# Peptides against a protein of PDB entry 3NZW: the designs that were tried, part 77

Target 1, 212 residues: chain A of PDB entry 3NZW
Amino acid sequence: TTTLAFRFQGGIIVAVDSRATAGNWVASQTVKKVIEINPFLLGTMAGGAADCQFWETWLGSQCRLHELREKERISVAAASKILSNLVYQYKGAGLSMGTMICGYTRKEGPTIYYVDSDGTRLKGDIFCVGSGQTFAYGVLDSNYKWDLSVEDALYLGKRSILAAAHRDAYSGGSVNLYHVTEDGWIYHGNHDVGELFWKVKEEEGSFNNVIG
Target 2, 222 residues: chain B of PDB entry 3NZW
Amino acid sequence: QFNPYGDNGGTILGIAGEDFAVLAGDTRNITDYSINSRYEPKVFDCGDNIVMSANGFAADGDALVKRFKNSVKWYHFDHNDKKLSINSAARNIQHLLYGKRFFPYYVHTIIAGLDEDGKGAVYSFDPVGSYEREQCRAGGAAASLIMPFLDNQVNFKNQYEPGTNGKVKKPLKYLSVEEVIKLVRDSFTSATERHIQVGDGLEILIVTKDGVRKEFYELKRD

## One batch from the design tools (peptide; aimed at target 1 A22, target 2 P127)

Design b2_p26_4_s4 (made by RFdiffusion4, then SolubleMPNN; from b2_p26_4, 15 letters changed)
Fold by OpenDDE base, seed 5:
Structure b2_p26_4_s4 (fold): chain B 212 residues (1-212), chain C 222 residues (1-222), chain A 26 residues (1-26)
Amino acid sequence: as target 1 above (212 residues)
Amino acid sequence: as target 2 above (222 residues)
Amino acid sequence: GIPAPTEVEKRVAAAIERDEAVIAAN
């Protein structure tokens, strides 16, 4: 798995791969590793698929309840804290979760929190999470700027996942790409890694070690 | 050392069509190398045009299916006989599975039906309740033998248009009910020849807007 | 009669209801 999120002048980019593995077997190439919590909030999934899917969906329900009770959208800080508190209750029980809660509120602006099953909760600007995270960081950190255009930022997110998919056997399938803005998240499609690889190779002259 | 889990073998297969879905399973029940039964159905009509199978440890599978059927009844009771949608059913099953997160049902669960738009739907679950809607899924003993074939025939994975040097994928085309049934039969026939835990009989449940139809085919009884 | 639901089944029913409400509101 490789998931990433980063803040920039245009909001937040979220990009994830779609591969699931069972040992040496590719169980699926089409796993959805982003939970659309609400129109303004996304959760990413790394680690145990069931743990992430169950609790992030649960989080969605909690966020909705908050909105109904308080008559305002839940903050990213509060949403991430709810999840963090939940996983803390299960500390030592064997949950496996590495998630990024990404959202945009008027009060907070574009905001990313990392939450994991070890009880860690971190606010930050750039996170890569999963077995391919180091490969993603290699590309993302090298090209990241706050002033990226939306187009360049989307491409960078996609390209970073591609790098991970190329080097990490546990990552691949496709790239699901999101742009989070003040008006909510926008899905920017599913990009097959194979097709994307050849496109990028042709356009950038990268991946020269692969003879096509 | 006491192992509370057994493996009763078998294989299940779900395929979503355009306006139908199919869920199939062999009828062999086995422990180790001993055949317990040559006819033990493992695919069930659960009502509301939803079919379900939980393959692996049979006791867990039976328990899970029973609980889901009860959930359907309660849903009707609480919601004035409203039909349970396939997506809501999937969510329900997730909760049933995850409720035993630390002592899981050791099963691969697949459900099939029609979505709210009348399109074929297949959902697959891991033992602890992660799930995904898919066009096709094989589970159980021979899943590793069947899935590559399904990927090729249903999803046209690794099939390219001739003359495009592998750059243009063939367009996806929906299979007819007859084509899907043939595909299922061929898959199980092949699996039976290659895997000892698959055989005896094949039961196929076909879900359409008109309801659930059952078909039975004999497999090798080796 | 319909057997009494387990605690898990009650939670499931509640979750389904919540999910449907969210979908209807989107």
Scores: peptide ipSAE 0.019, ipTM 0.719, DockQ to the pose 0.018
OpenDDE base, seeds 1, 2, 3, 4: peptide ipSAE 0.000, 0.000, 0.015, 0.124; ipTM 0.618, 0.720, 0.702, 0.859; seed 4 fails the geometry check

Design b2_p26_5 (made by RFdiffusion4)
Pose (drawn by RFdiffusion4):
Structure b2_p26_5 (pose): chain A 212 residues (1-212), chain B 222 residues (1-222), chain P 26 residues (1-26)
Amino acid sequence: as target 1 above (212 residues)
Amino acid sequence: as target 2 above (222 residues)
Amino acid sequence: ALPNPADRTSSSTKTPLQNTMDEIFS
């Protein structure tokens, strides 16, 4: 698994791979590691497939309950805390999740929270989570500027997940892209590494190792 | 010490067609190197046009299928006999499985039917509720032998248009019920050849808008 | 045809279900 989300001039970029594993066994190449909590809230998934999916789906129900009760969209900070506090209650029981809660609210602007099953909760501009996180950091950190165009930022996030899908035996499948503005999240497609790699290699001249 | 889990072998397979779906499984049940039964059904019609199989530790698989069938019964009781759609059944199974997160049903579960649009549907589950909708899936002992074959023959993976220099991928034309039954039977004869826990018989449940049909085929008994 | 460099060959001495349970139990 490789997931990243970063803030920049144009909002937030979220990118994830789609590989699921059972050890060295590729369980699936077509899993959705991003959950659309609501039109302005996204959650990313890494770790235990069932723990992430179950608790992030539950988080969506909790955020919806807040909107009915308060007649107002839940903040990114509060939404990430609901998950952070829930996971903390289970500390020591073996839950396994590296998560990112990304969204936009007039009150907070573009906002990213890293939340994991250890109970750690961090607000930040850039996060890469999962077995492939360091591979994504390598490409993302060395090309990141606050002033990236929406187009360039979307590409960097995509390219970073691609770098991880190439080097991490436990990451791969396809790349799912998202862009977050004050009008909510915009899905930017599912890019199969099976084609995305060769296309990027030709057009970019990178991945110079692998023989084509 | 006491081990609450065992392994009863068996292999299951699910393929979704445009307007049908199939869920197949061998009828052999095993413990270690012995055969408990050469015919012990492992794929079930649970009503509302849903077939399911929970493969791995059989006691857990039976408890789960029994609990789900009772769930469909109560769904009707509580919602004015409304039909439980396959997507709804999948989320329901997720909660049943995750409910035992800290003492799991040791099973790999697959269900099949039609979605609300009448299209074929297959869902497979992780032991603790992780699930996804998919075109096909192999589960159980021979899953590692069969899933690669299905990726090739069902989803045409790694296959290209001849003479296109590997540039044009083989189109994703869709399989008929006849072509699917062939892939299923071939899959199980192959699995019976290479995996000692697979054999004796093959039972397939076919699901269409007209309901659930069954077909049975013998397999090698060695 | 060029193969996908990101493909990984599945390998294990245990079944996928056994590997899954090992991860859950850990």

Design b2_p26_5_s1 (made by RFdiffusion4, then SolubleMPNN; from b2_p26_5, 17 letters changed)
Fold by OpenDDE base, seed 2:
Structure b2_p26_5_s1 (fold): chain B 212 residues (1-212), chain C 222 residues (1-222), chain A 26 residues (1-26)
Amino acid sequence: as target 1 above (212 residues)
Amino acid sequence: as target 2 above (222 residues)
Amino acid sequence: PQPDPTAVESSGDVTPLEALMEALFA
């Protein structure tokens, strides 16, 4: 798995691969590793798919309850804290979760929290999470700027996942790409890694380790 | 050391068509190298045009299917006989599986039906309740033999238009019921030849807007 | 609290059936 999220002047980019593995077996090439918690909040999945799907869906229910009770959208801080508190209760039980909770509230602005099953909760501007995270960081950190255009930011997210998909055997399939704004998240499509690879190779003159 | 799980072998396969879905399973039940039964159905009509199979440890599979069938009954009771949608069924099954997250059902679960738009739907589950809607899925003993075949024949993976030098992929299209049934039969026939835990018989449940029908085919019994 | 000996540590995205066995005997 490779997931990433980063903040920039235009909001948040979220990009993830779609490969699921069971050991050496590729279980799926089409897994949705972004959970659309609500129109304004995204969760990413790394680690155990069941743990992430179950608890991030549960989180969505908790977020909805908050909205009903408080008559306002839950903050990204509060949403991530709910999840963090939950996983902390299961500490030592064997949950496997590496998640990013991404959203844009009027109060907080664009916000990313990393939450894992060890009880770690971190606010940050850039996170890559999963077995391919180091490959994604290699591209992302090298090209990241706060002042990226939306187009460039989307491309950078996509390109970083592609790099990870190329080098990490546990990442691949496709890139699912999101842009999070004050108005909510926007899905920017599913990009097959095979097609994307050849396109990027041709356009950039990159990936020269592969002979065309 | 005590192992609470058995492995009863077998293989299951789901394929979604345009306006239908198929869920198939062999009828062999084994323990180790001994055939317990040559005809033990493992694909079930659960009502509301939903078919289900949970392949692996048969005791766990049967328990899960029974619990789901009960959930369907309760859903009708609570919602004035409203039909359970396939997506809601998938969510329910996730909760059933994840409810035993720390002592999981030793099964790979597949359900098939029609979505709310009348399109074929197949959902697959891991033992702890992660799930995905897919066009096709194989599960069980011969899944590793069948799944690559389905990738090629259902999703047209690695197929290209002739004369394009591999530049133009074969376009995706829905398969007919007859084509799907043929693929299922070919899959199980091939699996039976290469895997000792697959054989004896093949039951295919076909879900359409008109309901669930069942077909049966003989497999090799060696 | 003692870790549940039946707790499957998922080493991957999807829990394979075989991993359940390994977790029980670990």
Scores: peptide ipSAE 0.165, ipTM 0.806, DockQ to the pose 0.083
OpenDDE base, seeds 1, 3, 4, 5: peptide ipSAE 0.096, 0.127, 0.160, 0.150; ipTM 0.784, 0.787, 0.795, 0.783; seeds 1, 3 fail the geometry check

Design b2_p26_5_s2 (made by RFdiffusion4, then SolubleMPNN; from b2_p26_5, 17 letters changed)
Fold by OpenDDE base, seed 3:
Parts: sequence; C-alpha cells; structure tokens
Structure b2_p26_5_s2 (fold): chain B 212 residues (1-212), chain C 222 residues (1-222), chain A 26 residues (1-26)
Amino acid sequence: as target 1 above (212 residues)
Amino acid sequence: as target 2 above (222 residues)
Amino acid sequence: PEKDPTAVESSGDKTPLEALMEAHFA
C-alpha cells in the first residue's frame, strides 16, 4: 500500500493506490483505500484492510452522531482524536492501521492528522503511509512547494503514488485522487497504473529503467 | 499449539451480470485427502434475493451463514418486513466477521444479488470482514487457478483489439447469463482437473428480478 | 527440505494468527 496526503495553498491532495495483498497473492487491484467519512472529511487506509475499513466506517458513524448532537460538523482534530482513542484502547490486541484523517473546517482550515494502531497521532503538512511510503516521499519531497497550482499538486500526488507502485510490489492497481477544499472533497478519478505509467514515461521521458 | 481450524476444500465463484448475478460452488467436502461428501451444498439462498457462500472451514462457514440468515429474520421483524438490500447485507456480514476479529471465521465469503438499481452485484469478504463489490471473485481451494482466468474472461485483462498492436484494450461489456454459465462450468471443470479439493458436482445459483434459480452439473468424481 | 508438493499441508495446523494471515492487507 501507498497512501499520501499533503497541504498546499489550494487545500489538501490525497492520493492512494488500490492494491490489496494476502502474502504474495494480489487479493485485489480495486480496493477503495479512501473512506469518505463526510463531504468534508476523508480517511485513508494502510495496514489491515478490515481493521481500517471497519473502524473508519465506525468513525464515520461517530462523526455523524457529533453533527446530530452538536449541530456542527466535527473538527478534523476531534475526528482524529476519536479514532486515536479507539485504537489506543486496542493497543497490543494486534490491530494494524496506518491512517490519515484529512479534512477542511472553517475553524481549522485544511488539516491532516496521521493516526496509527500504536496510538500515534500527529498533525502535519505532508504524510506518506504504507509499504511504498519511502518511494512516494522521494518524489513528493523533491517536488513539493506550498505554492503549487491545484493542477500541479494533483499531478504530484498522482506521480508520487505511481513511483511507489513501480517500486513497491505491494502497491499498484490504480491511483485514486482527491482534492479537499473548504467546499469539501472532490474526486479526481481512478487512474490505472499501467496506462498512467506509459503516459508519464512518454510525456516526462522518465522511468528509463524500463525499455519499451 | 491451538489449531481449531480445518479446511474442507471446495471452491466458490461469483460473477455479476447486467441484470443478474451468479454464485456457484462445487459440492465436494474434503478433509486432507478424504472426501467426506460428494454432495454437500455450500451456496445458499438466504432470502431477499441474496445468495451466500462461505468457503474454507465448513463449520465456520455454516455458522456464519446461519447467523446471517438469522440477521435477515431480525431485520424483517425490526423493519416491517423490509427487504434487506445487498449493500446492507454486505455491511451486516462485515460486522459478523469482524465481531470475531481475534478468533476469525476461517472462510472466504461471497454474496450475490441485485443492487437497488436492479444490477447484478457480487460482494467478497476476507476472513475478518473487509469487503468489496466486484464483477467477479473466486474463493476457496482453486481460487488461485480460477481468479486469473476470470480477470481475463470477465474483466478482459490483457486482451487487446486485433490489429491495434496492443494499444487498444478490449472494451468492457456485460456477459449474458449463458456466457457466464459457460465460464463458470469451464472454470470448475478446469479446476477439478488440477485440484484434488474440487469436484463431484457444481451447483449454480442465478439471481434475477424473478428470484433465485438453481442449476446443477456433474463434475469429475476422482 | 523441499516440501513434498504432494504433501497436503495438514489443514488442522492453522492457528487464529495463521487464519488472519489470509486477511487482506492494504
């Protein structure tokens, strides 16, 4: 798995691969590793697919209960804290989760929290999470600027996942791409890694380790 | 060491069509090298036009299917006989599986039915309740033999239009029920030849708007 | 030792942890 999120002048980019594995078996190439918690809040999945899918769906229910009780959208800080508190209660039980809670509230602005099954909760501007994270960071950190255009930021997110999909055997399938603004998240499509690879190779003259 | 699981072999296969879905399974039940039964159905009509199979350890599979059938009954009692949708069924099965996260049901679960738009739907589950809606899925002993075949024949993976030098992919299209049944039969006959835990009989449940139809075919009994 | 390709790994040897190894990893 490779997931990433970063803040920039235009909001948040979230990009993820879609491969799931069971050992050496490719279980799926089409896994939705972004959970749409609400129109303004995204969760990402890395680790155990069931652990992430179950608890982030549960988180969505808790976020909705907050909205109903408080008549206000939950903050990204509060949503991430709910998840962090939950996984901390299961510490040592063997949950495997590396998640990013990404959202935009008027109070917080664009916000990203990393939350893992060890109970770590970090606020930050850039995170890559999963087995391919180091490959994604290599591309992302080399090209990241706060002042990226939305188009360039979307491309950078997509391109960073592509790099990870190329090098990490546990990452691949497609890139799912999101842009998060004050008006909510926008889905920017599913990009097959095979088609995307050849397109990027031709347009950039990159991936010169592959002949064809 | 605590080893509570058996493996009863067998294979299951789901394929979604445009206005139908198919869930098929062989009828062989085995332990190690011993055939326990040549006709033990493992694909079930659960009501509400939902068919289900949980393949792997048969005791766990049967327990899960029974729990789901009970959940359907409770859903009717609590919701004035409202039909359980296939997506709600998938969510319920996730909770049943994940409720045993620390002592999993040792099964690969597939359900098939129609979505709320009347389109064919197949949902597959891992042992702990991660789930995905897919066009096709194989589960069980011969899943590794069948799944690549389904990728090629249902999802047209690695197929290109003739004369395009591999530049134009074969377009995705729905398969007819007859084409799906043929693919299912070819899958199971081929799997039976290469896997000792697959054989004896093939039961196919076809879900349409008109209900659940069953078809049965003999497989090799070796 | 080359595992005898004809040796069915005894299905009875799966722990809850080994059953979990068949779970999907994302």
Scores: peptide ipSAE 0.368, ipTM 0.790, DockQ to the pose 0.055; fails the geometry check
OpenDDE base, seeds 1, 2, 4, 5: peptide ipSAE 0.355, 0.349, 0.360, 0.361; ipTM 0.775, 0.786, 0.783, 0.779; seeds 1, 2, 4, 5 fail the geometry check

Design b2_p26_5_s3 (made by RFdiffusion4, then SolubleMPNN; from b2_p26_5, 17 letters changed)
Fold by OpenDDE base, seed 4:
Structure b2_p26_5_s3 (fold): chain B 212 residues (1-212), chain C 222 residues (1-222), chain A 26 residues (1-26)
Amino acid sequence: as target 1 above (212 residues)
Amino acid sequence: as target 2 above (222 residues)
Amino acid sequence: PQPDPTAVESSGEITPLEAQMEALFA
């Protein structure tokens, strides 16, 4: 798995691969590693698929309850804290979760929290999470700047996942790409890694380790 | 070390068509190298045009299917006999599976039916309730043999338009019921030849707007 | 510099039923 999220002047980019593995077996190439918690919040999935899917869906219900009670959207800080508190209650029980809660509220602006099953909760500007994270960071950190255009930021997110998919055997399938704004998240499509690889190789003259 | 789980082998296969879905399973039940039964159905009509199979440890599979059937009854009771949608069924099954997260059902679960738009739907589950809607999924003993074949024949992976030097993929198209049934039969026939835990009989449940149809085919009885 | 979030090994491995069970009972 490779998931990433980063803040920039235009909001948040979220990009994830879609490969699920079972040891050396590719179980799926089409896994949705972004959970749409609500129209304004995204959760990412790394670690145990069931743990992330179950608890981030549960988080969506908690966020809805907050909206009903408080008559306002839940903050990214509060949403991530609910999840963090939950996983902390299961500390040592064997949950495996590495998630990013991403959203944009008027009060907070674009906000990313990393939450894992060890009880870590971090606010940050850039996170890559999963077995391919180091490969994603290699591309992302080298090209990141706050003043990226939305187009360049989307491309950078996509390109960073592609780099991870190329080098990490546990990452691949496709890139699911999101842009999070104050008005909510926008889905920017599913990009097949195979097609994307050849396109990027041709356009950039990159991936020179592959002949073709 | 005490192992609470058995493995009863077998294989299941779901394929979603345009306006239908198919869920198939062999009827062999095995423990180690001993055939317990040559006809033990593992694909079930659960009502509301939903078919279900939970393949792996048969005791866990039967328990899960029974719990789901009970959930369907309760849903009807609570909602004035409203039909349970396939997406709601998937969510319910997730809760059944994840409710045993720390002592899971040792099963690969697949359900098939029609979505709210009348399109074929297949949902697959891991043992702890992660699920995804897919066009096709194989589960069980011969899943590793069948799934690559399905990727090629249902999803047209590695198929290209002639004359494009491999640059243009073959467009996706829906298969007919007859094409899907043929594909299922070919898959299980091939699996039976290569895997000892697959054989005896093939039961295919076909879900359409008109209901569930069942077909049975003989497999090799080795 | 924000600490790099540790690579949570995405056991989003639909691990073979066996490996999932081993991981749950390990």
Scores: peptide ipSAE 0.008, ipTM 0.709, DockQ to the pose 0.118
OpenDDE base, seeds 1, 2, 3, 5: peptide ipSAE 0.026, 0.014, 0.006, 0.024; ipTM 0.763, 0.725, 0.708, 0.730; seeds 1, 2, 5 fail the geometry check

Design b2_p26_5_s4 (made by RFdiffusion4, then SolubleMPNN; from b2_p26_5, 15 letters changed)
Fold by OpenDDE base, seed 5:
Structure b2_p26_5_s4 (fold): chain B 212 residues (1-212), chain C 222 residues (1-222), chain A 26 residues (1-26)
Amino acid sequence: as target 1 above (212 residues)
Amino acid sequence: as target 2 above (222 residues)
Amino acid sequence: PQPDPTAVESSGEKTPLEAEMEALFS
């Protein structure tokens, strides 16, 4: 798995691969590793698929209950804290979760929290999470700047996942790409890694080690 | 050391069509190298046009299916006999599986039916309840043998239009019921030849807007 | 090689969970 999220002047980019594995077997190439919690909040999934899917969906329900009760959208901080508190209750029980809670509220602005099953909760500007995270960081860190255009930021997110998919055997399938703005998240499509690879190679003149 | 889990072998296969879905399973039940039964159905009509199979440890599978059937009954009771949708069924099954997260049902679960738009739907689950809607899924002993074939024949993976030098993918086309049944039969026939835990009989449940139809075919009895 | 714990484990032939379970009970 490779997931990433980063903040920039235009909001948040979220990009994830779609491969699931069982040992050496590719179980699926089409796993959805982003949960749309609400129109303004996304959760990413790394680690145990069931743990992430179950609890992030649960989180969605909690967020909705908050909105119904408080008559306002839940903050990203509060949403991530709910999840963090939950996983803390299961500390030592064997949950496997590496998640990013990404959203935009007027009060907080664009916000990313990393939450894992070890009880870590971190606010930050850039996170890559998963077995391919190092490969993603290599591309992302080298090209990141706050002043990226939306177009460049989307491309950078996509390109970073591609790098991970190319080098990490546990990552691949496709890239699911999101842009989170003040008006909510926007889905920017599913990009097949194979097709994307050849396109990028042609356009950038990159990946010269692969003969086309 | 006490092992609470057994493995009864077998293979299951789900395929979603345009306006139908199929869920198939062999009828062999085995422990190690001993055949317990040559006819033990593992695909069930659960009502509301939902078919279900939980393949692996048969005792766990049976328990899970029973719990789901009960859930369907309760849903009707609570919702004035409203039909349970396939997506809601998937969510319910997730809760059933994840409720035993730390002592899981040792099964690979597949359900099939029609979505709210009348389109074929297949959902697959891991033992702890992660699930995905898919066009096709094989589970069980011969899944590794069948899935590549399904990828090729259902999803047209690695198929390209002739003369395009591999640049243009073959367009996706829905298979007919007859084509899917043939594909299922061929898959299980092949699996039976290659895997000792698959054989004896093949039961196919076909879900359409008109309900669930069941077909049975004999497999090799080795 | 131990399956990367950060890999999204799905229901393949032997899910990591199944593998773990087999390892635990084998």
Scores: peptide ipSAE 0.014, ipTM 0.674, DockQ to the pose 0.129
OpenDDE base, seeds 1, 2, 3, 4: peptide ipSAE 0.009, 0.005, 0.005, 0.006; ipTM 0.677, 0.699, 0.700, 0.668; seeds 1, 2, 3, 4 fail the geometry check

Design b2_p26_6 (made by RFdiffusion4)
Pose (drawn by RFdiffusion4):
Structure b2_p26_6 (pose): chain A 212 residues (1-212), chain B 222 residues (1-222), chain P 26 residues (1-26)
Amino acid sequence: as target 1 above (212 residues)
Amino acid sequence: as target 2 above (222 residues)
Amino acid sequence: EAFEQKLKDSEEANEVHDEILKGYHF
C-alpha cells in the first residue's frame, strides 16, 4: 500500500494506490483505500484491510453522531482523536493501521493528521504511509513547493503513488486522487497503472530504465 | 497443544452477470489426505435471493452461514419483513466477521445476488470482514489457480484488439448465463486436474429476478 | 510424474490459501 496527503497553497492533495495483498498473493487491484467521512473529511487506509475499513467506517458514524449532537461539523483534530483514542484502547491487541485524516474547517483550515495503531497522532503538512511510503517520499519530497498549482499538485501526488506502485511489490493497481478545499473534497478519478505508467513514461520521458 | 482450526479444502467461485449471478463450489470435503465426503454442499441459499459460501475451516463456515441465515430471519422480524439487499447483507457479514476479530472464523466468504437495480452482484470477504464488490472471485484451495483465469476470461485482462498494436484494449462486453456456466465448469475441471483437494462434484447456484436455481456436474474423483 | 506435479501445484496453492486465511493487508 502507498498513501500520501500533502498541504499546499491550493489546499490538500490525497492519493492512494488500490492493491490488497495476502502475503505475495495479489488479493485485489481495485480496493478503495480512501473513505469519505463527510463532504469535508477524508480518511486514508494502510495496514490491515479489515481493521482499517472497519474502524474508519465506525469513525464516520462517530463523526455523524457529533454533528447531530453539537449541531456543527466535527473538527479534523477531534475526528482524528476519536480514532487515535480508540486505537489506543486496543494497544497491544494487534490492530494494524497507518491512517491519515484529512479535511477542512473554517476553524482549522486545511488540516492533516497522521494516526497509527501504535497510538501515534501527528499533525503535519506531508505524510506518506504504507509499505511503499519511502518511494512516494522520494518523488514527492524532491518536487514539492508550497506554491504548486492545483493542477501541478494533483499531478505530483499522482506521480508519487505511481513511483511507489512501480518500485513496491506490495503497491499497485490504480491511483485514486482527491483535492480538498474549503468547499469539501473533489474526486479526481481512478487511474489504472496499467495505462498510467506508459502514458507518463512517454509524456515525461522518465522511468528511463524499463524498456518500452 | 490444541489447534482450534482445521482445513477442509474445497474451492468456490462467483461470477456476476448483467442481470444474474452465480456462486459455485466443489462438493468435496477433505482432512489432510483423506476425503470426508464427496458430496457435502458448501454453497447456500440464505433467502432474500442471496447465496453464500464460507470456505476454509468448515466448522467456522457453517457457524457463519447459520448465523447469517438467522440474521436475515431477524431482519424481517425487526423491519416489517423488508428485503435484505445484497449490499446490506455484505455490511452485515462484515460485522459478523469482525466480531470475532480476536478469534476469527477461518473462512474466505463470497455472496452473490442482485443489487437494488437488478444487476448481478458478487461480494467477497476476508476472514475478519474486509470486503469489496466485484465482478468475479475465486475462493478456497484452488483460488490461486482460478483467479488469474477469471481476470483474463471475465474481465479481459492483458487482452487487446488484434492489430491495434496493443493500443486498444479488448472491450468489456458482458457475459451471458450460458457463457458464465462454461467458464465455471472449465475452471473446476482445470482445478480438479491440478489441485488434490478439488473434485467429486460441482454445484452451481444461479440467481436471477426469478430466484435461485441449482445445477450439478460430476468431477473427477481421484 | 503427473501425480508428483499435481502434488507440487497443490503445495504451492496451499501456501497461498494459508496466506488468504491469515487475512488481507493494504

Design b2_p26_6_s1 (made by RFdiffusion4, then SolubleMPNN; from b2_p26_6, 19 letters changed)
Fold by OpenDDE base, seed 2:
Structure b2_p26_6_s1 (fold): chain B 212 residues (1-212), chain C 222 residues (1-222), chain A 26 residues (1-26)
Amino acid sequence: as target 1 above (212 residues)
Amino acid sequence: as target 2 above (222 residues)
Amino acid sequence: SALAERLRLTAEADEKRKQMLEGWRL
């Protein structure tokens, strides 16, 4: 898996691959590794598919309950804390989760929290999570600027996942791309890695380690 | 060392069409190298136009199916005989599986039916309860032999339009029920040739708006 | 040896079961 999220002047970009594995077996090429908790809040998935899918869905229910009780959307800080507290209760039980909670509230603005099954909870501007994270960081860190245009930021997110899909055997399938603003998240499509690779190679003159 | 799990072999396969879905399984049940039964059905009509199979350790599979059938029954009691939708069934099965997260059911679960728009639907589960809706999925002993075939013949992977120099993919389209049945039969006959845990018989459950139909075909018995 | 082969097969079966029980990985 390779997931990433970063803050920039235009909000948040979230990009993820879609491969699931069972050892050397490619279990799926079409897994949705982003949960749409509400129109303003996203969760990403890395680690155990069932652990992430089950508990992030549960998180969605908790966020909805908050909204009903408090008559306002839950903060990104509070949502991430709920998940962090939950996984901490299971510490040592063998849960495997590397998640990013990304969203917008009027109080916080665009916000990203990293939460993992070790009990770590971090607020930050840039995270890459998964077996391909180092490959994604290589591209993302080299090209990241706060002042990126929305178009350039979307491309950078997509391009970083593509790099990871190319080098990490456990990442691939497609890139799912999101842009989060004060108006909520916008889905920017599913991009097949095979098609995307050749397109990017041609347009950039990159990936010259592969003969076309 | 004691092993709480068995393995009863077999293979299952689901394919979604436009207005139908199929779930098929062989009828062989084995332990190690011994055939326990040549006809032990493992694909079940659970009501509400939902068919289910949980393939792997048969004791776990049977337990899971029984629990789900019971869940359907209680759903009707609690919700005035409302039809359980396929997506709700999938969520329910996730909870059944994940409820045993630390002692999982040793099964690969597939369900098939129609979604709320009348479109064919197949959902696949891992042993701990992750699930995904797909157009096709193979599970069980010969899944590794069949799934690549389905990638090619259902999802048209690695197929391109002639004369395009590999630049235009073969377009996705739904298959007819007749085409799907042919693919299922070819899949299982081929798997039977190459895997000792697959054979004897093939049972196919076809879900349409008119209900569930069953078809049976003989497989090799060697 | 026959014993070595049996041990290998048992280990492979155990590993396969372990991988399946862990479920899908992202």
Scores: peptide ipSAE 0.512, ipTM 0.859, DockQ to the pose 0.339; fails the geometry check
OpenDDE base, seeds 1, 3, 4, 5: peptide ipSAE 0.503, 0.410, 0.417, 0.504; ipTM 0.851, 0.792, 0.789, 0.851; seeds 1, 3, 4, 5 fail the geometry check

